# Designs tried in a protein design run: peptides against a protein of PDB entry 4AID. Part 13

Target 1, 242 residues: chain A of PDB entry 4AID
Amino acid sequence: FDIKRKTIEWGGKTLVLETGRIARQADGAVLATMGETVVLATAVFAKSQKPGQDFFPLTVNYQEKTFAAGKIPGGFFKREGRPSEKETLVSRLIDRPIRPLFVKGFKNEVQVVVTVLQHDLENDPDILGMVAASAALCLSGAPFMGPIGAARVGWVDGAYVLNPTLDEMKESKMDLVVAGTADAVMMVESEIQELSEEIVLGGVNFAHQQMQAVIDAIIDLAEHAAKEPFAFEPEDTDAIKA

## One batch from the design tools (peptide; aimed at target 1 A142)

Design b1_p12_3_s2 (made by RFdiffusion4, then SolubleMPNN; from b1_p12_3, 5 letters changed)
Fold by OpenDDE base, seed 4:
Structure b1_p12_3_s2 (fold): chain B 242 residues (1-242), chain A 12 residues (1-12)
Amino acid sequence: as target 1 above (242 residues)
Amino acid sequence: SEVLKAAEEAAA
């Protein structure tokens, strides 16, 4: 196996991005670990457009597997089939920042699947899943103008906290999820308790700064493990509506 | 959101 691994320290935790061991049949596949939380992201894309496809058919599926459910809070027997509220929300959190980064006119089917394999009850797999999905897309050869980074920012004891633990989040006055490229913020989702707009904006900036190390780690992994870019030329007809 | 616009403006 040609296993490539990138390890960084991120928010006082070790982030590991690994490819080449699992899901090698996908276009991109990344095993991401932070603490004892482990996610597998896979990216698969169709090599042709479906006839009459008029929109970009991106599907993002975040899922927490039943074997991990014994370590997932509220992990009652997830009935096979319907995503939980969390799975639906996290799927959207991953979808929102990545969707606009595909090359305009690319209308081949893309499937991103993020599977929680393990949960440590400290590190939420949503941020890790977003990072892993970004990395998997960058490795896939899909015409994706990533990477994105992601970060959760808390406000605990009058300070920003990068990726607070689930226990620290109980004391946090902010749950701020940010995703972006090196150059731009692509998505903000926030739940805020009695904080000024200034603190929230500072949190977005803090998140964007802190995610750069993750972006750089994905780039470094991609330089060593990415597939050849899929040759895609957008048809001129979609360029005219810019 | 206004926060997104301000964040985009602050990151630019």
Scores: peptide ipSAE 0.011, ipTM 0.551, DockQ to the pose 0.017
OpenDDE base, seeds 1, 2, 3, 5: peptide ipSAE 0.008, 0.009, 0.010, 0.007; ipTM 0.561, 0.459, 0.559, 0.491

Design b1_p12_3_s3 (made by RFdiffusion4, then SolubleMPNN; from b1_p12_3, 4 letters changed)
Fold by OpenDDE base, seed 3:
Structure b1_p12_3_s3 (fold): chain B 242 residues (1-242), chain A 12 residues (1-12)
Amino acid sequence: as target 1 above (242 residues)
Amino acid sequence: SKVYEAAKEAAA
């Protein structure tokens, strides 16, 4: 097994990105760990477009069901069935920033699956899932113009907190999730309690600054473990209108 | 902490 691993300190926690051990049949696969929360992200893409495909068929599926049931708070044995509200929400949080980063005209099927394997009860797997999905896509060879980073920002005792624990979030006046590239913020999702616009905007900037270390870590992992880029030439659709 | 310094710079 050719196992590649990147480890960084991020917000006072160890972030580990690993590839080569699990899900080798995927185009990209990353085992990501923050604290004792562990997620597996897999990226698979079709090598051809389906006949008559008119939209980009990206599917993102975030799942908490299977392996972490003993460590997830409120982890009812959700039978095989519809995604929970949380799973649906987090799937959208991952989808939103990555969707616009695919090369225009790419309409091959892409499936991203994020599975929570372990939960430490302090680090939410959503941020880790966003990071892992980004890394898996960067390893896959898909025409994805990432990586993205992600961060959660809290506001506790008059200060920004990077990736607050679930307990710290109870005291936070802000739940701000940001995703972006090195150069741009791609997505903001926020729940705010009685904070100024200035504090919120400062939180977005803080998140974007703090995610750079994650972006760099994904790039470093990809340089050592990425597959050959998929040879995709967008059909010049402008030539067909002539 | 580095996080707090970055937070101050971002809030400034």
Scores: peptide ipSAE 0.014, ipTM 0.514, DockQ to the pose 0.018
OpenDDE base, seeds 1, 2, 4, 5: peptide ipSAE 0.010, 0.000, 0.012, 0.008; ipTM 0.536, 0.426, 0.485, 0.540

Design b1_p12_3_s4 (made by RFdiffusion4, then SolubleMPNN; from b1_p12_3 with D1S T2K R6A)
Fold by OpenDDE base, seed 3:
Structure b1_p12_3_s4 (fold): chain B 242 residues (1-242), chain A 12 residues (1-12)
Amino acid sequence: as target 1 above (242 residues)
Amino acid sequence: SKVYEAAEEAAA
């Protein structure tokens, strides 16, 4: 097996991105680890457009139960077949920043699946899932103009905290999730308790700065492990110049 | 590893 691995220190934790061992039938596949939280992201795309396809058919599926090897909060009681509210929300958090980064006119089916394999009860798999999905898409050869990075920012004891633990989040006055490219913020989702707009905007900037190390790590992994880019020529060439 | 076994099952 040609296993490629990138390891970085990020927010005082070790982030590992691995490819080449698992899900080799996917166009892209990444095993991502932070602490003892582990996710598998897979990206698959159709090599042709369906007849009469008029919209971009991107599906993102985040799941915490299927094939979990470790602890997962609330894992015992959810039946197979319907996503939970959390799984639905996190699927949307992953979808929102990646959807606009596909080349205009690309209408081939794309499926991104993020499976939580292990949860340490400290590191939330949502941020890790966003990072892993970005990496899997960058490895796939799909016409995806990523990578994206992602970060959660807390506000604890009058300071920004990168990717607070679930316990630190209980003391945080801010739950701010940011995703973006190297150059731009693509998505912000926030829950705020009695904080100024200045602190929130500062949190967005802090997140965008801190995610650059993750973006660089995905690029480094892709340089060594990405598939050849899918030859996609949009019918309307004027749409690429924007 | 349990994680790799779960990952192979998830990818199948």
Scores: peptide ipSAE 0.211, ipTM 0.858, DockQ to the pose 0.860
OpenDDE base, seeds 1, 2, 4, 5: peptide ipSAE 0.010, 0.013, 0.010, 0.015; ipTM 0.512, 0.445, 0.519, 0.473

Design b1_p12_4 (made by RFdiffusion4)
Pose (drawn by RFdiffusion4):
Structure b1_p12_4 (pose): chain A 242 residues (1-242), chain P 12 residues (1-12)
Amino acid sequence: as target 1 above (242 residues)
Amino acid sequence: SPVWVTKKLAEE
């Protein structure tokens, strides 16, 4: 039972989100393609709380398979091993904006895994990885507040540029990743060539505008394919506090 | 404030 939101031409690149063919046993699994870069994002959460668990346990593992680029690993063991700098960075990049959007009071194990299956030498899977992770979370049924969008905004020839490719990045004076909900920007990360607060802030806002098409697309797939929502009421400590 | 989309869809 196969389902796509393959629409969203997004910033001139084709973004496809597919579910129901791959990884059916996960709570949420989305194969996401942008251009010809492909990642599988899976989301599983435990249906129970561990005794005495006192914080929300969430793990995000982003991993690149070297076959995503047609190469065998250079390591002595010819197999991927410990995460690289890029994999741990991207893992925090997904975790940061998601961790706060789970319902206050929820403390079940949640694991989201994103695996890079194909890299097209143009579209960085890191942003795609964020979007696919958000899509799988929505589909899983866990208490995860609305979808997240994300984009990289560059600054080339005096204009904002959405999701610039790797070659476009050589000419950019800004590298800004923004992830947000429909209402709010949730995270920023950047490296900037001494641009003003105004332009930087402009790029953040441009990104938040440009990522709406993605949130819409996730909401659209969730409408057709999400699992039943997991019931979770927080405790009404409201009367005791007053 | 952010709304829980799958819960909202289930209500609809």

Design b1_p12_4_s1 (made by RFdiffusion4, then SolubleMPNN; from b1_p12_4, 4 letters changed)
Fold by OpenDDE base, seed 1:
Structure b1_p12_4_s1 (fold): chain B 242 residues (1-242), chain A 12 residues (1-12)
Amino acid sequence: as target 1 above (242 residues)
Amino acid sequence: MPVHIVKKLAEE
């Protein structure tokens, strides 16, 4: 197997991005690890557009399947069932920042699947899933203008904390999830307890600064492991409005 | 050509 791996230190934790070992049938596939939390992201895209397709058919599916349930207290054997509230929320957190980064006029079907393989009960797989999905898309050859990075920011004892543990989050006055490119913030989601706008804006800036190392790590992985870019030219629909 | 940000940053 041609296995490519990038490892960085990120918020006092080791982040590992790996490709080439598993899910080789996908257009892009990344195994991402932080602590003992492990996710698999896969990206698959259709090589043609369906006749009469009028919208961009992107589907994002985040799933915390039964294999992680050995460490999750109260993990019912989810039989094939409706996504949980968390799975639905995280699927949207991944979708929101990536959707606008596809080349305008691209209407081929795209499927991003993030599967939690292991959970350590310290590192939430949502941020790791966002990073892994970004990396899988960059490796796929799809016309995706990524990477995105992502970060969670807490506010504990009057300081910003990058990707707080689930225990540190109980003491945090902020749950701030940010996603962005190298140049721009694309998405903010926040739950805040009695903090000033200045602290919140500082948290967004802190997140965007801290995600640059992740963006650079995805770029380095893609330089060594990306597929050839899919040849896509949008139909010049502006020529029909003259 | 849609220059992937990845490709643009690798050429800089």
Scores: peptide ipSAE 0.011, ipTM 0.496, DockQ to the pose 0.429
OpenDDE base, seeds 2, 3, 4, 5: peptide ipSAE 0.008, 0.009, 0.008, 0.008; ipTM 0.478, 0.471, 0.457, 0.476

Design b1_p12_4_s2 (made by RFdiffusion4, then SolubleMPNN; from b1_p12_4, 5 letters changed)
Fold by OpenDDE base, seed 2:
Formats: structure tokens, C-alpha cells, sequence
Structure b1_p12_4_s2 (fold): chain B 242 residues (1-242), chain A 12 residues (1-12)
């Protein structure tokens, strides 16, 4: 098996991005690990547009499988079939930054599935899921103008903390999730307790700086393991607005 | 046009 792996130190933790072992039937598949939290991201895209497709049919599905539920905070035996509130929220956190990065006019079906395989009770799978989804898309050959990085920023004892643990987050005055490209912030989600706008804006900048190492890691993985780009030429829709 | 920013970022 041609297994490619990128490993970086990120926020005092080892981030591992692996491809070529699991989910080979997908267009892109990445096993991402941070601490003992493990996610599998898969990207699949249709090679043609459906007749009469008017919108971009992107589906993002974050799932915490029942075998991981014994290690997920609040994880009672999940009934198969309906996303939890958390799964719905995290699916949106992944969707929001990636959706704008698809080439305009691409209306082939895209399915991103992020599956939590293991949870360590320290590292939240949401950030790892965002990173893994980005990597899986970059490997897929889909017309995705990524990668994105992602980071969570806390504010503990008057300092920014990159990807605070679930326990460190109890002492944090900020839960700031940021996603972006190398050049731009694409998404911010924030819960803040009694902090100045300056500290919050500084947190966004800190997140965007800290995610560059992840972006670079996805690029390096993609250079060695990406499929050939899907031959997609957007129809010049700017010629029809005269 | 190269549809992958991955190639364009690796060339910088």
C-alpha cells in the first residue's frame, strides 16, 4: 500500500495526517490524529453534473460513531440515523469555510464525511475534523481552492492558547474557532466572556498564524499523494451578464 | 488554469 504521512508538532501536540491505508474507494481519504483523537475524512465527488442541477450540491457530514461514544463527553448510546446537535454544529463548522472555495460553476455532487474513530477526552474532534476534511479534499482531485487550516483559541491566564484541551477550556474566557486559507480568514465562531475586542481580534490573528503550519502540512501531503486534478473548466458565466 | 491552489502555494 502506498501510505503517505505528514507529521507536525502543532500547539505542543503531534498532528498526523495519513492517506493510502483506509477508505481507498473515496476520491480523497485522510486519517488524522491529534493526541489520541482520531478522525477519518473522506471526500467523494461526482464526475458529472446531474441534469437540471441549479445549486452546488455539497454535503458535509460529521459523525461520532457509536464505537467512539464511550470516549465522547455526553455520549449515551447514539441511536443510528439522526445527527446529534454537536454533529450538526460541527458539520456546519466544516461546511462554512470549504463551500466558498469550490470553483464557481462546479455543480457536481460532493460528499465530505468526517467520522470520529477515537476521542481522547482532551482533543475535540471538530478542529481535527476540519483539518482532515480540508486534506481529504486537497487529495481528491476535486476543484477545491484549499487547503483550509483551522484552530481553536482559548484565553487562559492572560494568554492565547492554541487548541486548548477540554479541561483547559473550562478556565478559558474565549472559545474562538477560526478557519482560513493561507491568505484569508474564511470563518470565525466565537464564545467570549468579558474580553476586549482587541483580545478577540488578536485571537483571530493568532489562530490564522498558527494554522499556517497545518496548511503547509496539507500541501506537503498533497504534493506526494493527491490524485490528478479533475479536468473541470467552469463555463464562463461572466459572458452571460452582458 | 491549474484548478489546484496546492500547486500554486507550493511554487511560492
Amino acid sequence: as target 1 above (242 residues)
Amino acid sequence: MPVHVVKELAER
Scores: peptide ipSAE 0.029, ipTM 0.515, DockQ to the pose 0.335
OpenDDE base, seeds 1, 3, 4, 5: peptide ipSAE 0.020, 0.014, 0.015, 0.016; ipTM 0.507, 0.485, 0.444, 0.502

Design b1_p12_4_s3 (made by RFdiffusion4, then SolubleMPNN; from b1_p12_4, 6 letters changed)
Fold by OpenDDE base, seed 1:
Structure b1_p12_4_s3 (fold): chain B 242 residues (1-242), chain A 12 residues (1-12)
Amino acid sequence: as target 1 above (242 residues)
Amino acid sequence: MPVHVVKELAAK
């Protein structure tokens, strides 16, 4: 197996991005680890467009299924069922920043699946899932203009905290999730308790600064492990307006 | 050719 790995220190934690061990049948596959939280992201895309496809068919599915059943609070075997509220929300958090980064006119089916394999009860899999999905897309050869990074920012004892633990989040006056490229913030989601706009904007800037190390780590992994880019030429729709 | 932003960022 040709296993490629990138390891960085990120917010006082070790982030590991690995490819080539698991899900080798996917176009891109990344095993991401932070603490004892582990996620598998897979990206698969169709090599042709369906006849009459008028929209971009991107599906994002984040799942906290039974493989992590040793530590997830509420350890009921969720039978094959509807996604939880969390799974639905995190699927949208991943979808929102990646959807606009596909090449205009690309309408081949794309499936991104993020599976939580392990949860440590300290590091939330959602941010790790966003990072892993970005990395899997960059490895896939899909016409995706990533990477994105992601970060959670807390406000604890009058300071910004990068990717606060679930226990630190109980004392946090801010739950700020940011996703972006190297150059731009693409998505903000925030829950704020009585904080000034200045502190919130400072939190967005802090998140965007702190995600650069993750973006660089995905780039370095992609240089060593990305598939050849899928040859895609959008149909010249400007020729139909004459 | 859609250059992956990965290749453009890695070349800077």
Scores: peptide ipSAE 0.024, ipTM 0.498, DockQ to the pose 0.364
OpenDDE base, seeds 2, 3, 4, 5: peptide ipSAE 0.008, 0.023, 0.017, 0.023; ipTM 0.458, 0.484, 0.457, 0.484; seed 2 fails the geometry check

Design b1_p12_4_s4 (made by RFdiffusion4, then SolubleMPNN; from b1_p12_4, 7 letters changed)
Fold by OpenDDE base, seed 1:
Structure b1_p12_4_s4 (fold): chain B 242 residues (1-242), chain A 12 residues (1-12)
Amino acid sequence: as target 1 above (242 residues)
Amino acid sequence: MPVHVVEELARK
């Protein structure tokens, strides 16, 4: 097995990005670990466009399956079926920042699947899932202008906290999820309790600064493990308007 | 060829 691994310290926790052991049939596959929370992201893309395809067919599916819940006391057997509210929300949090980063005119089917394999009850799999999905796309050879990083920012005792634990979040006046590239913020989602706009904007900037180490870690992993870029040239649709 | 931002950032 050609296993590549990147390890960084991030917000006082060890982040591990690994490829080459699991899901080798995918175009990209990343096992990401933070604390004892573990996710598998896979990216698969079609090598041709369907005739008459008029939109970009990207699907993102985040799943917290029952085998991860075997460590959660009182985790009801989630029947195979409709996504939970959380799974639907996190699927959108992953979709929003990655969708605009595909090369214009690319209309091949792309499927991103994030599966929670383990949950430690401290580290939320959503941020880890965003990071893993970004890494899996960068490894895939798909025409994706990533990586993205992601971070959660809390506000506890008058300070910013990077990726607060589920217990620290009970005392937090902010739940701020940010995703971005090295150069730009791509997505903000926020729940805020009685904080100034200055504190919120400072939280976005803090998130964007703190995610750079993750972006750099994905780049370093991609340099060592990415597939050859898929040869894609968009049809010159500007030549048909003369 | 679409250069991935990964390849552009790795060259800076």
Scores: peptide ipSAE 0.008, ipTM 0.455, DockQ to the pose 0.367
OpenDDE base, seeds 2, 3, 4, 5: peptide ipSAE 0.005, 0.007, 0.007, 0.006; ipTM 0.469, 0.457, 0.448, 0.453; seeds 4, 5 fail the geometry check

Design b1_p12_5 (made by RFdiffusion4)
Pose (drawn by RFdiffusion4):
Structure b1_p12_5 (pose): chain A 242 residues (1-242), chain P 12 residues (1-12)
Amino acid sequence: as target 1 above (242 residues)
Amino acid sequence: TRVKISASGTFH
């Protein structure tokens, strides 16, 4: 039972989100394509709370398969091993904006895994990885508040540029990743060539405008394919506090 | 000169 939101031509690139064919046993699994870069994002959460668990345990593992680029690993063991710098950075990049959007009071294990299956030498899977992770979370039925969008905004020839490619990045004076909900920007990460607060802030806002098409697309797929929501009421400590 | 900026929160 296969389902896509393949629409969203997004910033001139085709973004497809598919579910129900791959990884049916995960709570949420989305194969996401943008251009010709492909990642599978899976989301599983435990249906129970561990005794005495006192914080929300969430793990995000982003991993690149070298076959995503037609190469065998250079390591002595010819197999992927410990995460690289890129994999741990991208893992925090997904974790940061998601961790706060789970319902306050929820403490079940949650694991989201994003695996890079194909890389097209143009579209960085890192942003795509964020979007696919957000899509799988919505579909899983966990207490995860609305979808997250994300984008990279560059600054080329005096204008904002959405999701610039790797070659476009050579000419950009700004590298800004923003992830947000429909209402709010949730995270920023950037490296900037001494641009003003105004332009930087402008890029953040441009990104938040430009990522709406993605949130819409996730909401659309969730309307057709999400699992039943997991019931979770927080404790009404409201009367005790007053 | 280059700068790096990072932040997280709820910005409306």

Design b1_p12_5_s1 (made by RFdiffusion4, then SolubleMPNN; from b1_p12_5, 10 letters changed)
Fold by OpenDDE base, seed 3:
Structure b1_p12_5_s1 (fold): chain B 242 residues (1-242), chain A 12 residues (1-12)
Amino acid sequence: as target 1 above (242 residues)
Amino acid sequence: MTRRIEWEGFWY
């Protein structure tokens, strides 16, 4: 089995991106680990457009399996249920920065699924899920102009903190999630307690700088493990300006 | 007071 792995130090934690072991039936599949939190991202895309497809049919599903919290006795097996509020929000956090990066005119069905396999109760799987989804798309051969990186930034004791733990977040005056490419910020989502605009903008810049190591790690993984690019010719949009 | 900020970048 050709297993490719990239490991980096990121915010004082080890980030591992692995492909080639799990979900080989997907176009792209990445197992991402930070601390003891583990997520599986899979990307699948249709090789043809459906007749009459008028919009880009991207679906993103983030799922926290109740089995991932292997230390909490007493949770009912919800094997099949409506997504939680958290799962819905995180699915949107992944969707928002990814959707604009597909080649214009691509209307083949794309499905991204992020599954939390393990949760350490310190590292939130949402940021890890964003990173894993980006990596899975870059490996898939889909016409995706990624990678994206992602980071959470806290503000604790007058300093920026990269990917604060769930306990550090209780003391944080900022919950700032940023996603972007190497060159651009694509998405910001934040909750802020009485902070200046200067501190918030500084947090966005800090996040964008800190995610470069993740972007580079995804690129390095893709250089060694990506599938051949899907042969897609964009519709000549210059013909509509005549 | 909690302030929420949402931003989406358009690639032009």
Scores: peptide ipSAE 0.259, ipTM 0.843, DockQ to the pose 0.611
OpenDDE base, seeds 1, 2, 4, 5: peptide ipSAE 0.238, 0.257, 0.240, 0.246; ipTM 0.837, 0.843, 0.834, 0.840

Design b1_p12_5_s2 (made by RFdiffusion4, then SolubleMPNN; from b1_p12_5, 9 letters changed)
Fold by OpenDDE base, seed 3:
Structure b1_p12_5_s2 (fold): chain B 242 residues (1-242), chain A 12 residues (1-12)
Amino acid sequence: as target 1 above (242 residues)
Amino acid sequence: MKRKIEWEGFWY
C-alpha cells in the first residue's frame, strides 16, 4: 500500500496528515491527527454533471461519531441521527471557505465527509477537520483551487494563542476561527469578549501566518499523492461580457 | 458582551 504521510510541528503540537491506508474508494481521503484527536476526511465528486443542474452541489458533512467510548465518561451511543448543533456549525465552517475555491462552472456533485474517529478532550476536531477536508480535496483531482489552511486563535493573558486547548479556551477572551489560502483570508468566524478591533485584526493576521505551515504540508502531500486532475473545461465566462 | 464577527472573502 502506498502510504504517504506528512508530519509538522504546529502551535507546539504534532500535526500528521496521512493518505493511502483508509477510504481508498474516495477520490481523496486523509487521516489527520493532532495530539490524540483523529479525523478522517473523504472527498468524492461525480464525473459528470446531472441534467438540469443549475447550482454547484457541494455537501459538507462533519460527524462526531461516539466510537471514542473508551475515554468519554457517559455512554450514549448516538445512533445515526440528525446532526447535532456542533456538527451543523462545523460543517458550515468547512463549507464556507471551500465553496468559493471550486472552478467557476463546475456543477458536478461534491461530497466532503469529515468523521471524528478519536477525541483527546484537549484538541477540538473542528480545525483538524477543516485541514483534513482541504487536504482530501487537494488529493481528489477535483477542480479545487486550494489548499485552505485553518487556525483557531485565542487571547489569553494579553497574547495570541494558536489552537488553544479546550481548557485554555475557558480563559480566552477570543474564539477566532480563520480559514484562508496562501494568499488570502477566505473566512473569519469569531466570538469576542471586550477586545479592540486592532487585537481582532492582529488575530486574523496571526492565524493566516500560522496556517501557512499547514498549507505547505498539504501541498507537499498532494505533490506525492494527488490523483491526476479531473479534465474539466470551465465554461467561457468571457462570452457573458459581450 | 459577546460580539460575533462573521466575514467571508470574495475572490476577485
Scores: peptide ipSAE 0.250, ipTM 0.837, DockQ to the pose 0.605
OpenDDE base, seeds 1, 2, 4, 5: peptide ipSAE 0.233, 0.249, 0.236, 0.235; ipTM 0.833, 0.836, 0.830, 0.833

Design b1_p12_5_s3 (made by RFdiffusion4, then SolubleMPNN; from b1_p12_5, 9 letters changed)
Fold by OpenDDE base, seed 3:
Structure b1_p12_5_s3 (fold): chain B 242 residues (1-242), chain A 12 residues (1-12)
Amino acid sequence: as target 1 above (242 residues)
Amino acid sequence: MTKRIEWEGVFY
């Protein structure tokens, strides 16, 4: 097994990104760990476009599988078949920032699957899932112009908190999720309790600064473990206007 | 009262 691993300290916690052990049949696969929360992201893409494909067929599925029945509170047997509201929301949080970063004209089917393998009840798997999905895409050879980083920012006792615990979030006046590249913010999702616009914008800037260490960690992992880039030539759209 | 804010796009 050619196992590659990157470890960083991030917000006072150890973030681990690992590839080469699990899901080797995927184009990219990353096991991400923060605390005792563990997620597996897989990226798979078709090597050809379907005849008549008119849109980019990206599917993102975040799943909190009941295989951790005993460490996930509220794990009553949800029948295989319909995503929960949480799974639907987190799938969208992952989709939104990655969708614009695919090379224009790429219309091959792409499937990203994020599976929660373990939950520690302190570290939310959503941010970890965003990071893992980004890393899996960067390893895949798909024409993806990532990585993205992601961060959650809280506002607790008059200060910004990076990736607050589920208990710290109860005291937070802000739930701010940010995703972006090294150079740009791609997505903001927030719930705010009577805070100024200045505090919110400062939270976006704080998140974007704090995610750079994650972006750098994904780049370092990709330098050691990425597949060869898929040879994709976009159709010369200038040749149809002559 | 909780206010939701959603942004999408490239912000430099």
Scores: peptide ipSAE 0.261, ipTM 0.856, DockQ to the pose 0.915
OpenDDE base, seeds 1, 2, 4, 5: peptide ipSAE 0.251, 0.233, 0.236, 0.244; ipTM 0.850, 0.843, 0.846, 0.851

Design b1_p12_5_s4 (made by RFdiffusion4, then SolubleMPNN; from b1_p12_5, 9 letters changed)
Fold by OpenDDE base, seed 3:
Structure b1_p12_5_s4 (fold): chain B 242 residues (1-242), chain A 12 residues (1-12)
Amino acid sequence: as target 1 above (242 residues)
Amino acid sequence: MTRRIEWEGVFY
């Protein structure tokens, strides 16, 4: 197996991005690990557009498998069924920043699936899922103008905290999720308790700065493991305005 | 009071 791996220190934790071992039938597949939390992201895209396709058919599915919950007290077998509220929200958190980054006019079906394989009960899989999905798309050869990075920022004891643990988040006055490219913030999602706009904007900037190391790690992985870019030429729609 | 902030778009 040609296994490529990138490892970085990020927010005092080891982030590992791995490809080439699992889901080799996908266009892109990344196993991402932070602490003992492990996610698998897969990206698959159609090599042709469906006749009459008028919108970009991107589907993002984040799922927490019951086997990952072996450490979660109350492990009732959640049957493969209706997504939980959390799974629906995280699927949207992944979708929002990636959807605008596809080449305009690309209308081939794209499916991103993020599966939580292990959860350490300290590191939330959502940020790791965003990073893994970005990496899987960059490896796929799809016309995706990523990578995105992502970060969670807390406000604990009057300071910003990068990717706070679930226990640190109980004391946090901010739950700020940011996603962006190297150059731009693409998405902010935040719940805030009585903080100034200055602290919030500072948190967005802090997140964007801290995600650069992740963006660089995805680029380095893609340089060594990406598939050849899918030959997509957008139809020159400017020729119809003459 | 919890305030929710949602931003979508490209911010430089």
Scores: peptide ipSAE 0.291, ipTM 0.867, DockQ to the pose 0.920
OpenDDE base, seeds 1, 2, 4, 5: peptide ipSAE 0.285, 0.288, 0.264, 0.272; ipTM 0.863, 0.864, 0.857, 0.863

